Peptides against a protein of PDB entry 6TME. Designs and how they scored, part 155

Target 1, 324 residues: chain A of PDB entry 6TME
Amino acid sequence: NRLKRAYIALQAWKKAFYSDPFNTAANWVGPDVCSYKGVFCAPALDDPSVLVVAGIDLNHADIAGYLPPELGLLTDVALFHVNSNRFCGVIPKSLSKLTLMYEFDVSNNRFVGPFPTVALSWPSLKFLDIRYNDFEGKLPPEIFDKDLDAIFLNNNRFESTIPETIGKSTASVVTFAHNKFSGCIPKTIGQMKNLNEIVFIGNNLSGCLPNEIGSLNNVTVFDASSNGFVGSLPSTLSGLANVEQMDFSYNKFTGFVTDNICKLPKLSNFTFSYNFFNGEAQSCVPGSSQEKQFDDTSNCLQNRPNQKSAKECLPVVSRPVDCS
Target 2, 324 residues: chain A of PDB entry 6TME as posed
Amino acid sequence: NRLKRAYIALQAWKKAFYSDPFNTAANWVGPDVCSYKGVFCAPALDDPSVLVVAGIDLNHADIFGYLPPELGLLTDVALFHVNSNRFCGVIPKSLSKLTLMYEFDVSNNRFVGPFPTVALSWPSLKFLDIRYNDFEGKLPPEIFDKDLDAIFLNNNRFESTIPETIGKSTASVVTFAHNKFSGCIPKTIGQMKNLNEIVFIGNNLSGCLPNEIGSLNNVTVFDASSNGFVGSLPSTLSGLANVEQMDFSYNKFTGFVTDNICKLPKLSNFTFSYNFFNGEAQSCVPGSSQEKQFDDTSNCLQNRPNQKSAKECLPVVSRPVDCS

## One batch from the design tools (peptide; made by RFdiffusion4, then SolubleMPNN)

Design b2_p18_3_s3 (from b2_p18_3, 10 letters changed)
Fold by OpenDDE base, seed 1:
Structure b2_p18_3_s3 (fold): chain B 324 residues (1-324), chain A 18 residues (1-18)
Amino acid sequence: as target 1 above (324 residues)
Amino acid sequence: SERERMAELLAQIQEKLK
C-alpha cells in the first residue's frame, strides 16, 4: 500500500522536527495522509484508480529538523518544495527512490555537505533549487548534462571551477552567485542554447570573458559582477540581441566600452562601475539615453565624475591584459 | 484554494511525466 508507506515516511519526518512554530504538522495524525497540511495527493501514473502522495509543499513553515531516510518511501512524489525552513543535515540518498521527481526546492534552509548527488539520479528532474544553504565542494559536471529548465545554486559554499559541461545545459536560468567559484568562465558557455538568465555575482572568477558569450542570443540577464575578471569586454557582446540587464561591476576590466555594446537593442541597464575602463563611447555615458541606464562610476575614465585617481589607475591601465 | 492550485500543478507535472 503506497499510502501506508507514505504514512510511515511522514510520521518519521514529523518525528524529525525539532521545532514547528506554525504547528504545520499538527494534523499529521492518522492514516489519511492526503489530508495532512502540506501533503498533496494525486492519481498514480501507473494506476489512476490509486491515490498517492505526489507533492509536498512546506514552504515558509520555519520548521527546524532534518530529512530522515524514510522519506525515500515517498516514491510517487514529483514535487518537493520545502523552502524557507530550518532543515539541517544532508539530503538523504534514499530520495533516489523518488524516480518521478520533477521539481526539487530545498532553498533557504541549513543543509550542509557536498552537492546532493541524489539529484543526478532523478531522470525527470526539471527544476533544481538548492540556493541559500551551506552546500560545499565541487559542482559535479553531470548536473549540466541533465535536461533541467532551472538550476539555482547561489548563496552556498561551492568552490572550484565551473564545469566545462555547462555548454550542454538546456536550462533557461542558472545562478552561481555568492559562492566560491574560481577560474575562468568556460568557452562552452556559448553553447547554452536555451539560456535566458545567468548570474555569476560574488564569486572568485577570473581571467578574460570568453568571446563565446556573444553567442547567447536569448539571454536577457547577464550578471558577472563582483569577481576578478580582467581584460577588455569581448567585442562579440554586440551579439546579445535580447540582453536587458547586464552587470560587469566590481571587476578588473580594462579598455574601452564600445558603442556596439551600449547600443544593444533591448538593453535597459548596463552597469560597468568599479573597474579600470579607460574609455567609453558616448552612448555609454550615464544620462545619454532616456531608455537605458548606465553606471560608469569608479573607473579610469577621463572627464567623468567619481572616477579612480591616477595613482590607482596608472598601474593597471598601463599594463593591459591581452585576452587574445 | 491552495489544494486546488496544487492539484492543477500536479496534474500538469504528471502529464509531462507520462
Scores: peptide ipSAE 0.509, ipTM 0.938, DockQ to the pose 0.859
Fold by OpenDDE base, seed 2:
Structure b2_p18_3_s3 (fold): chain B 324 residues (1-324), chain A 18 residues (1-18)
Amino acid sequence: as target 1 above (324 residues)
Amino acid sequence: SERERMAELLAQIQEKLK
């Protein structure tokens, strides 16, 4: 009996709660699991006459606890949302039995350990949100082989380089922000066909930006701020025909910010502050457009306010990094 | 109701899983 298995799983989970401030699981009593708060049943895919647990939504319940291995008995679950709780520990490997998993959101919790590789075992997964946790180690390259619509990795402890397989991703939104990623952005980034938003904020990324970024024709948000990028902005950035928000602030960029970038047709906000740019086109000057917002603060620009001193600029500007 | 909304969402997801 599938509902009996669900009952076992849910009772094991209730037992794994350390704190339930809103008494969310107060009604988790008895065999009628479909009446449980946050538990949703639907007809089974293989037999429409059978009712199964198909969804869990415990978002914003502030529950403290862990995910017990018995959750692997919830084999019919396609939606698992436990956002904004205080769950700790690791994601159980037993969740590999949840072969119908479509949306998995464990964001804003206290999960630890390596990337939950069990997520890679789900053939139909479309949405993965593991942001705002304490996941650590390397990002498995296989994540980008998945046909995901969105990949949220931000605010974790991931280390190492971004896998070159990123170019295989079909995701519209990918966030790397506020991790410990290092190395260069892979050149394969330009192969991301459906990318709308990508965020690299607050990592240890370095090197030159790859020219292939300019191939991201559908990108509306590109944020590479708060890293260690060097060299000039790629001239190919003029290819970002749909970019609306672009941020390169808090890096070590040098060179000239060109008209071709600042005149991008859909550009609404372009921040390139806190770098070592030594020139900008007139179209890049803040206040030059009513429709576009620019920030050129704390660069090495002449005749602009709030720039770095000559003493700060000279050592960097005189030794430009060749990205060729 | 929340349950009705979730039921609709699940139905949509299940259709995609077929």
Scores: peptide ipSAE 0.504, ipTM 0.940, DockQ to the pose 0.848
Fold by OpenDDE base, seed 5:
Structure b2_p18_3_s3 (fold): chain B 324 residues (1-324), chain A 18 residues (1-18)
Amino acid sequence: as target 1 above (324 residues)
Amino acid sequence: SERERMAELLAQIQEKLK
């Protein structure tokens, strides 16, 4: 019965293909769905004597089409990887029936609509990758209430502020890059106990960086480049004991880049170019270290190459934003 | 093989789901 349902689902999906350049679904014929290319069966959790469709992997198939509601019949699927295709439309709400969903990767497709809230219905979800799509609207705060290991949201059309619930996230990797997020980074960010990598690149984020960033002791990658951040770098950044890659470039930061930041013990790359910094410690100067790379290009630094003109600097530097 | 790798991955996932 389960395989019959899977057959119905998969045949409906095949019909929903507009283009299959590699003929991936060419063998999707007949009731033996376990032999289908990209379809993987395993013993059912509730009955090991029964085979069920437990995984879909159609990565890099360049398939054009959509996800039909009949995919909700694949109730035993725990792994759904369909990245690097040309699937369009919305993620079907019928996928709420896939209660075993553990890894969901629909990245690099043409999906549209709001955040796929159906993902919030999956109790066991650990991996969510929806990057490189056209998802839009508000990010639901509830996403960070889930026990996810990784959350990839980058390269979409998400708007609104970053939810304050971010501090509840147990994810090691979170990407917000290349969206339309606005507002400040929530102060609750410092509560992300398992965070290793966080990327905010290319949004409309603004305001001062919260001091609580310095509480991210396990973060190895922190990229806040290409936003509208203002003020000085928080002194608490000296607490980033494990940061290796740090990027604050293409913002509106002012003030002095301190030794405490540039001498972070694990820091390998620190880019703070294209800001309005008016001073830097000697330890921050590019070429000052063999083990660290710095970029101070296009700031308001004296006696450094490739800096902004006084005309560009004066209006900003003379009016520093107080982040206190 | 790809199928074997996937089978192992699924087995691991299923163990976590138990």
Scores: peptide ipSAE 0.493, ipTM 0.939, DockQ to the pose 0.854
Fold by OpenDDE base, seed 3:
Structure b2_p18_3_s3 (fold): chain B 324 residues (1-324), chain A 18 residues (1-18)
Amino acid sequence: as target 1 above (324 residues)
Amino acid sequence: SERERMAELLAQIQEKLK
């Protein structure tokens, strides 16, 4: 039966633990898997009279170990939360059998290897959190073809370019931060209809910001800090009617920061420090508003404190990148 | 309780999966 399969899977997993500091699996004994700590049963979707293992929550258990292939026997699991552990190895391909997977959180672990493509096989997946691991290689374009609500990829070893398919994403939150992504932000970004928060912090992204960013009318957080972006800020950023937090710091931007950006109606924090901007509107000056906070530190602005020297500015400002 | 919280969450998820 289904609970017997779950028992086999869970016992195999217990055997795969190298360390269980909080004795989380101490009660993982006997056939009554629904009583196991961190194991949660619910009525089966196909037969409400049958109990099945529908959820795993081992968050913050500090367990060291790996995910054995027998976890593929947990075919009724819709929620798998094992963040803040010390699990290592790869995500088993046998998890493709978990066709009801809805929320998958393996963040804050020691997982390695390429993107876990098994996640792409789950037709009902809505939440994917693989941040704070050691996943590497290219991001599969197909990730953005899925109807996900949130995609957390930050703090990994992903490289190459951001797929053009990003525009197909229906996610409200997407994080790319602290990886090794390179190239330009795809112009298709403006097609992300449900986007509220997007974070690019601490990558090797470069080129000009696409004008299409201005089409993200629902975005509340846009952070592109700590990259290699060049050129002027797109004038179309005036279209970000709902942006509250915006950060372009630690790039190589040039040009003038306009009123149209600094007067955005919902803007609360705008950081454009550590660039090569050579001018700003009065509305962009820190302290000019009680409702908005600005940081213009370490640019090429005249008559402002804490700016770059002429020696640092001249080589860059005199050779502005044309983004047209 | 944790079990009650999880039960509610699972119920919500399963409803969406129907």
Scores: peptide ipSAE 0.498, ipTM 0.939, DockQ to the pose 0.863

Design b2_p18_3_s4 (from b2_p18_3, 10 letters changed)
Fold by OpenDDE base, seed 3:
Structure b2_p18_3_s4 (fold): chain B 324 residues (1-324), chain A 18 residues (1-18)
Amino acid sequence: as target 1 above (324 residues)
Amino acid sequence: SERQRMQEKLAEIQKELS
């Protein structure tokens, strides 16, 4: 009996709660699991006459505890949302039995360990949110081989390089922000055919931006701020026909910010502050447009306010990195 | 209601899984 298995799993989970401030699991008593708060049943895909536990939503419950291996008995779960709790430990490998997993959101918890590779075993996964945890180590290249709509990895402890397989991703939104990723952005990034938003904020990324970024025709948000990027902005950025928000601030970029970038047709906000740019087109000057907002603060620009001193600029500007 | 919203979401997911 599928509901019986669910009962076993849910009771094991309740037992794994250290704290339930809102008494979310207070009604988790008896065999009628479909009446449990945060537990949602639906007709089984293989037999519409049978009800199964298809969804878990414990978002914002502030529950402290861990995920016991018995959760693997919830084989019919397609939606698992436990956002904003205090769950700790690792994601159980037994969850590999949840072959219908479609949306997995464990964000804003206290999970630790390496990337939860069990997520790679779910053939139908479309949404993965593991942000605001303490996951660490390398990002498995295989994550981008999956047909995901969104990948949220920000605010973790991931390190090493971004896999070259990123180009295979069909995700519209990908966040790498506030991790410890290093190395260059892979040239394969330009192959992300469905990408709308990508965020690299606050990592240890370096090198030149790949020219292939200009191939991201559908991108509306591109944020590479707070990294160690060097060189000039690629001229191919003129190809970002739909970019609205672009941020390159807090890097080590040099060179000239061109009209072709600042006149992008959908550009709303372009922040390139806290770099070492030594020139900008008139179209890039803050206040030059009512439709666009620019920030050129703390560069090496002449006749602009709030720029770096000559002492700070000269060593960098005189030795520009050649990205060609 | 929350339950109704979840049921609708699950229905959408099940449609995609079918």
Scores: peptide ipSAE 0.576, ipTM 0.954, DockQ to the pose 0.864
Fold by OpenDDE base, seed 2:
Formats: C-alpha cells, sequence, structure tokens
Structure b2_p18_3_s4 (fold): chain B 324 residues (1-324), chain A 18 residues (1-18)
C-alpha cells in the first residue's frame, strides 16, 4: 500500500515535468518505484519487513516543472534533494504529511512565494536549504526554534528584519546573504551556541553591530559585508577566539580598528575595506603579517594608499555615530 | 555505487530518527 501511494505520487510528479533534458524519469515506469532513478527505498521504521520510499535525489537534473500536491503521499521520505533544477511554483502544503523529513534541499530552483512554512511542521528536520530561489516576504521567527544543523537562506527575496529568535538557533551554519533583510542584527545573536559560520552579505541591514557578537566563540566565518552598518566595531570582537574569516567591507563603519581585533589568534583574513575608518593599529596594516591578510582599501586612513578623499571622509568622520 | 552510498546515508538518517 505504501509503495502504491509512492507510485501515484511519482507518476503525478513525472506528469508535472515540463522538461527532463537528461531523461532522468525515463525509467519511471511500472509499479517498481524502488528501481526509479533518483528514488531510494529503505526498510520502514515502523516495520523493517516493509520497503518504503525513503529518499529522493534529483540533484543537478535540470528538470523544469513543479511540485504537485500528490507528493504528500510520499509519507516515508526522510531525504528530499532536488537542487539545481528548474522547478517553479510553491512548495506544496501537502508535504506536511512527510513527518520523517530530515534533509530538505530545494536550492537552485525557481520557487516563489513566501517562506515554505511546511518546513516548520517537520519535527525531525536537521538540514534546510532553500537558497537560490525567489522566496519572499518575512522570515518566520519559528525557523530558529527548530534544531537545525544548517540554515541556508541566501540568494532569495526575503524582506523585513531578522527575527530575535535567532539566538535560539543551534545551527552551525546560517546564511542570510543576498536578500533584502533590513534593520539591526538582534542582540540575541550572541546566544547562538553552536554557530560556526554566519553570513549577512548584501542586505539592507543597518545600525550598530551588537556587542553580543563577541560571544560567538566558535565562529570561524563572520561576514557582514555590503550592508549599511554604522558606528565603530565593537570592542567585544576580541572575543572571537576562533574566527578565521572576517569581512566588514562595504559598510559605513567609523572609528579605529584595534590591535585586539587584528591580533585574533585564528584570524586568516580580515577585510574592512570601503568604510570610513579613520585609524588602524599597526597589526591591521596589510603586509604586516605573513600569516594574516588584511584589506584596508577605501577608508579614511592617513598614510595609506587607495583611501577616500578628505572631501568624502570629512562629513562622515566628523559626525560619528554613537552606538552606546 | 551511488545507490549504495545513498542507502548507507538513509540508514544513518533512519538510525537518528529511531
Amino acid sequence: as target 1 above (324 residues)
Amino acid sequence: SERQRMQEKLAEIQKELS
């Protein structure tokens, strides 16, 4: 019965294909769904003697089409990987029936609409990748209440502020890059216990960086480039004991870049170019270390090459934003 | 084989789900 339901679902999906350039679904014929290309069966969790469809992997198939509601019949699927296709439309609400969903990757497609809230209904979800789509609107705060290992949201059309619930996330990797997020980074960010990599690149974020960023002891990658951040870098950044890659470029930061930041023990690359910094410690100067790479281009630094003109600097530097 | 690798991954996932 379960494989019969899977057959119905998969045939409905095949019918929903507009283009299958690699003929991936060419062998999707007959009741033996476990032999279908990209379909993987395993013993059912509730009855090991029963074989069920447990995984779908159609990565890199360049398939054009949509996800029909009949996919909700695939109730035993724990792994759903369909990245690098041309699927369009919305994620069906019927996928709420897939209660065993563990890894969901729909990245690099043409999905539209709001955040797929059906993902929030999966109690065991550990991996969520929806990057490189056209999802829009607000990010549900509940996403960070889930015990996810990774959250990939980059290259979408998400708007509004980053939810305060971000501090509840246990994810090691979170990407917000290349969206339309606005407002400040929540102070609760410092409560993220397992964070290794966080990327804010290319949004409309603004305000001062919260001091609580310095509490992210396990962070190896922190990229806040290409936003509208203002003020000085928090002194608490000296607490980033494991940071290797740090990028604050293309913002409106002012003030002095300190030794405490540039001498971070694991720091390999620190880019703070295209800001309005008016001073830097000697340890921050590009070429000062063989082990560390720095970029101080296009700031308001004295006696450094490739800096902004006095005319450009004066209006900003003379009116520093007080983040206190 | 790719299929075998996927089967192993699924087995691991199912172990976590149990």
Scores: peptide ipSAE 0.598, ipTM 0.959, DockQ to the pose 0.854
Fold by OpenDDE base, seed 1:
Structure b2_p18_3_s4 (fold): chain B 324 residues (1-324), chain A 18 residues (1-18)
Amino acid sequence: as target 1 above (324 residues)
Amino acid sequence: SERQRMQEKLAEIQKELS
């Protein structure tokens, strides 16, 4: 009996709660699991006459506890949303039994350990949100081989380089922000055919930006701020026909910011402050457009306010990095 | 209702899974 298994799982989970400030699990009593707060039943895919637990939504419940292995008994769950809680520990491997998993959101918790590789075992997974946790270690390359619509990894403790497999991703949104990623952005990034938003904020990424970024025709948000990127902005950025928000601030970029970038047709905000740019086109000057906002603060630009001193600029500007 | 919205979402998901 599937509902019986669900009952066992949910009771085990209730027992694993250290704190339930909103008494979310107060009604988690008795065999009628479909009436449990945050538990949602639906007809089974293999037998519409049978009700099964198909969804869990405990978002914003502020529950402290852990995920017990008995959750693996919830084999019919396709939606698992438990964001904004205080769950700790690791994601149990027993969740591999949840073969119908479609949306998995454990964001804003206190999970630790390596990337939850159990997520890779879900063949139908489309949405993965593990942001705002304490996951650490390397990102498995296989994550980008999956047919995901969204991948949220930001605000964790991930290290290592961005996998080359990123180009295989079909995701429209990918966030790497506020981790410890290092190395260069892979050239394969240009192969992300469905990408709309990508965020690299606040990592330890370095090197030159790959020219292939310009192939991201559908990208609307590109944020690479607060890293260690060097060299000039790729001329191929002129190909970002749909970019609206672009941020390269707080890096070590040099060279000239060109008209081709600043005149991008959908560009709304372009921030390239806190770099070492030594020139900009007139179209890049803040205030030059009513439709676009620019920030050129703290560069090495001549005749512009709030720039770095010559003493700070000269050592960097005089040694431009060749990205060719 | 929230429950109704979730049921609709699940129905959509199940459609994709089938």
Scores: peptide ipSAE 0.601, ipTM 0.958, DockQ to the pose 0.803
Fold by OpenDDE base, seed 5:
Structure b2_p18_3_s4 (fold): chain B 324 residues (1-324), chain A 18 residues (1-18)
Amino acid sequence: as target 1 above (324 residues)
Amino acid sequence: SERQRMQEKLAEIQKELS
């Protein structure tokens, strides 16, 4: 019965294919769904004597089509990987019936619409990858209430602010890059206890960096480049004991880049180019270290190459933003 | 094989789900 439902779902999906250039679904014929290419069966959790469809992997199949509501019949699926295809439309709300969903990867497709809130209905979800799509609108605050290991949101059309609930996230990797997020980074960011990598690249974020970033003791990658951040770098950044890659380039930062930041013990690359910094410690100068790489290009630094003109610098440097 | 690898991964996931 469960495999019969799976058959119905998979046949409906095959019918929803507009193009299958690699003929991935060519063998999707007959009731033996467990033999289908990209379909994987396993013993059911509630009855090990029953075989069920537990996984879908159609990664890199270049399939054009959409996800029909009949996919909700795949109630035993715990792994759904369909990245690098050309699926369009929305994620069906019928997928709420897939209560065992553990890894959901629909990255690098052409999905549209708001954040797929159906993902919030999956109680056991650990991995969510929706990057490189056309999802839009607000990020629901509830996403960070989930016990996710990784949250990949980059390269979409998300707008609005980053939810304050971000501090509740237990994810080790979170990407916001290349969206349309605006506003400030929430101060609650410092409460992310498991965070290793966070990327804000290429958004419309603004304001001062919160001091609480310095509480991210486990962060190894922090990239806030290509935004509209202002003010000085928080002195509390000296607390990033494990940061290896740090990028603040292409913002509107001002002030002095301190020794305490540039001498971070694990720092490998620190890029603060294309800002309005008016001073830097000797330890921040490119070439000053063999084990660290710095880029101070296009700031307001004296006696350094490739800096902004006085005309560009003066109006900004003379009116520093008070972040206190 | 790829299928075998996937089966192993699913087994691990199901272990976590149980």
Scores: peptide ipSAE 0.594, ipTM 0.957, DockQ to the pose 0.798

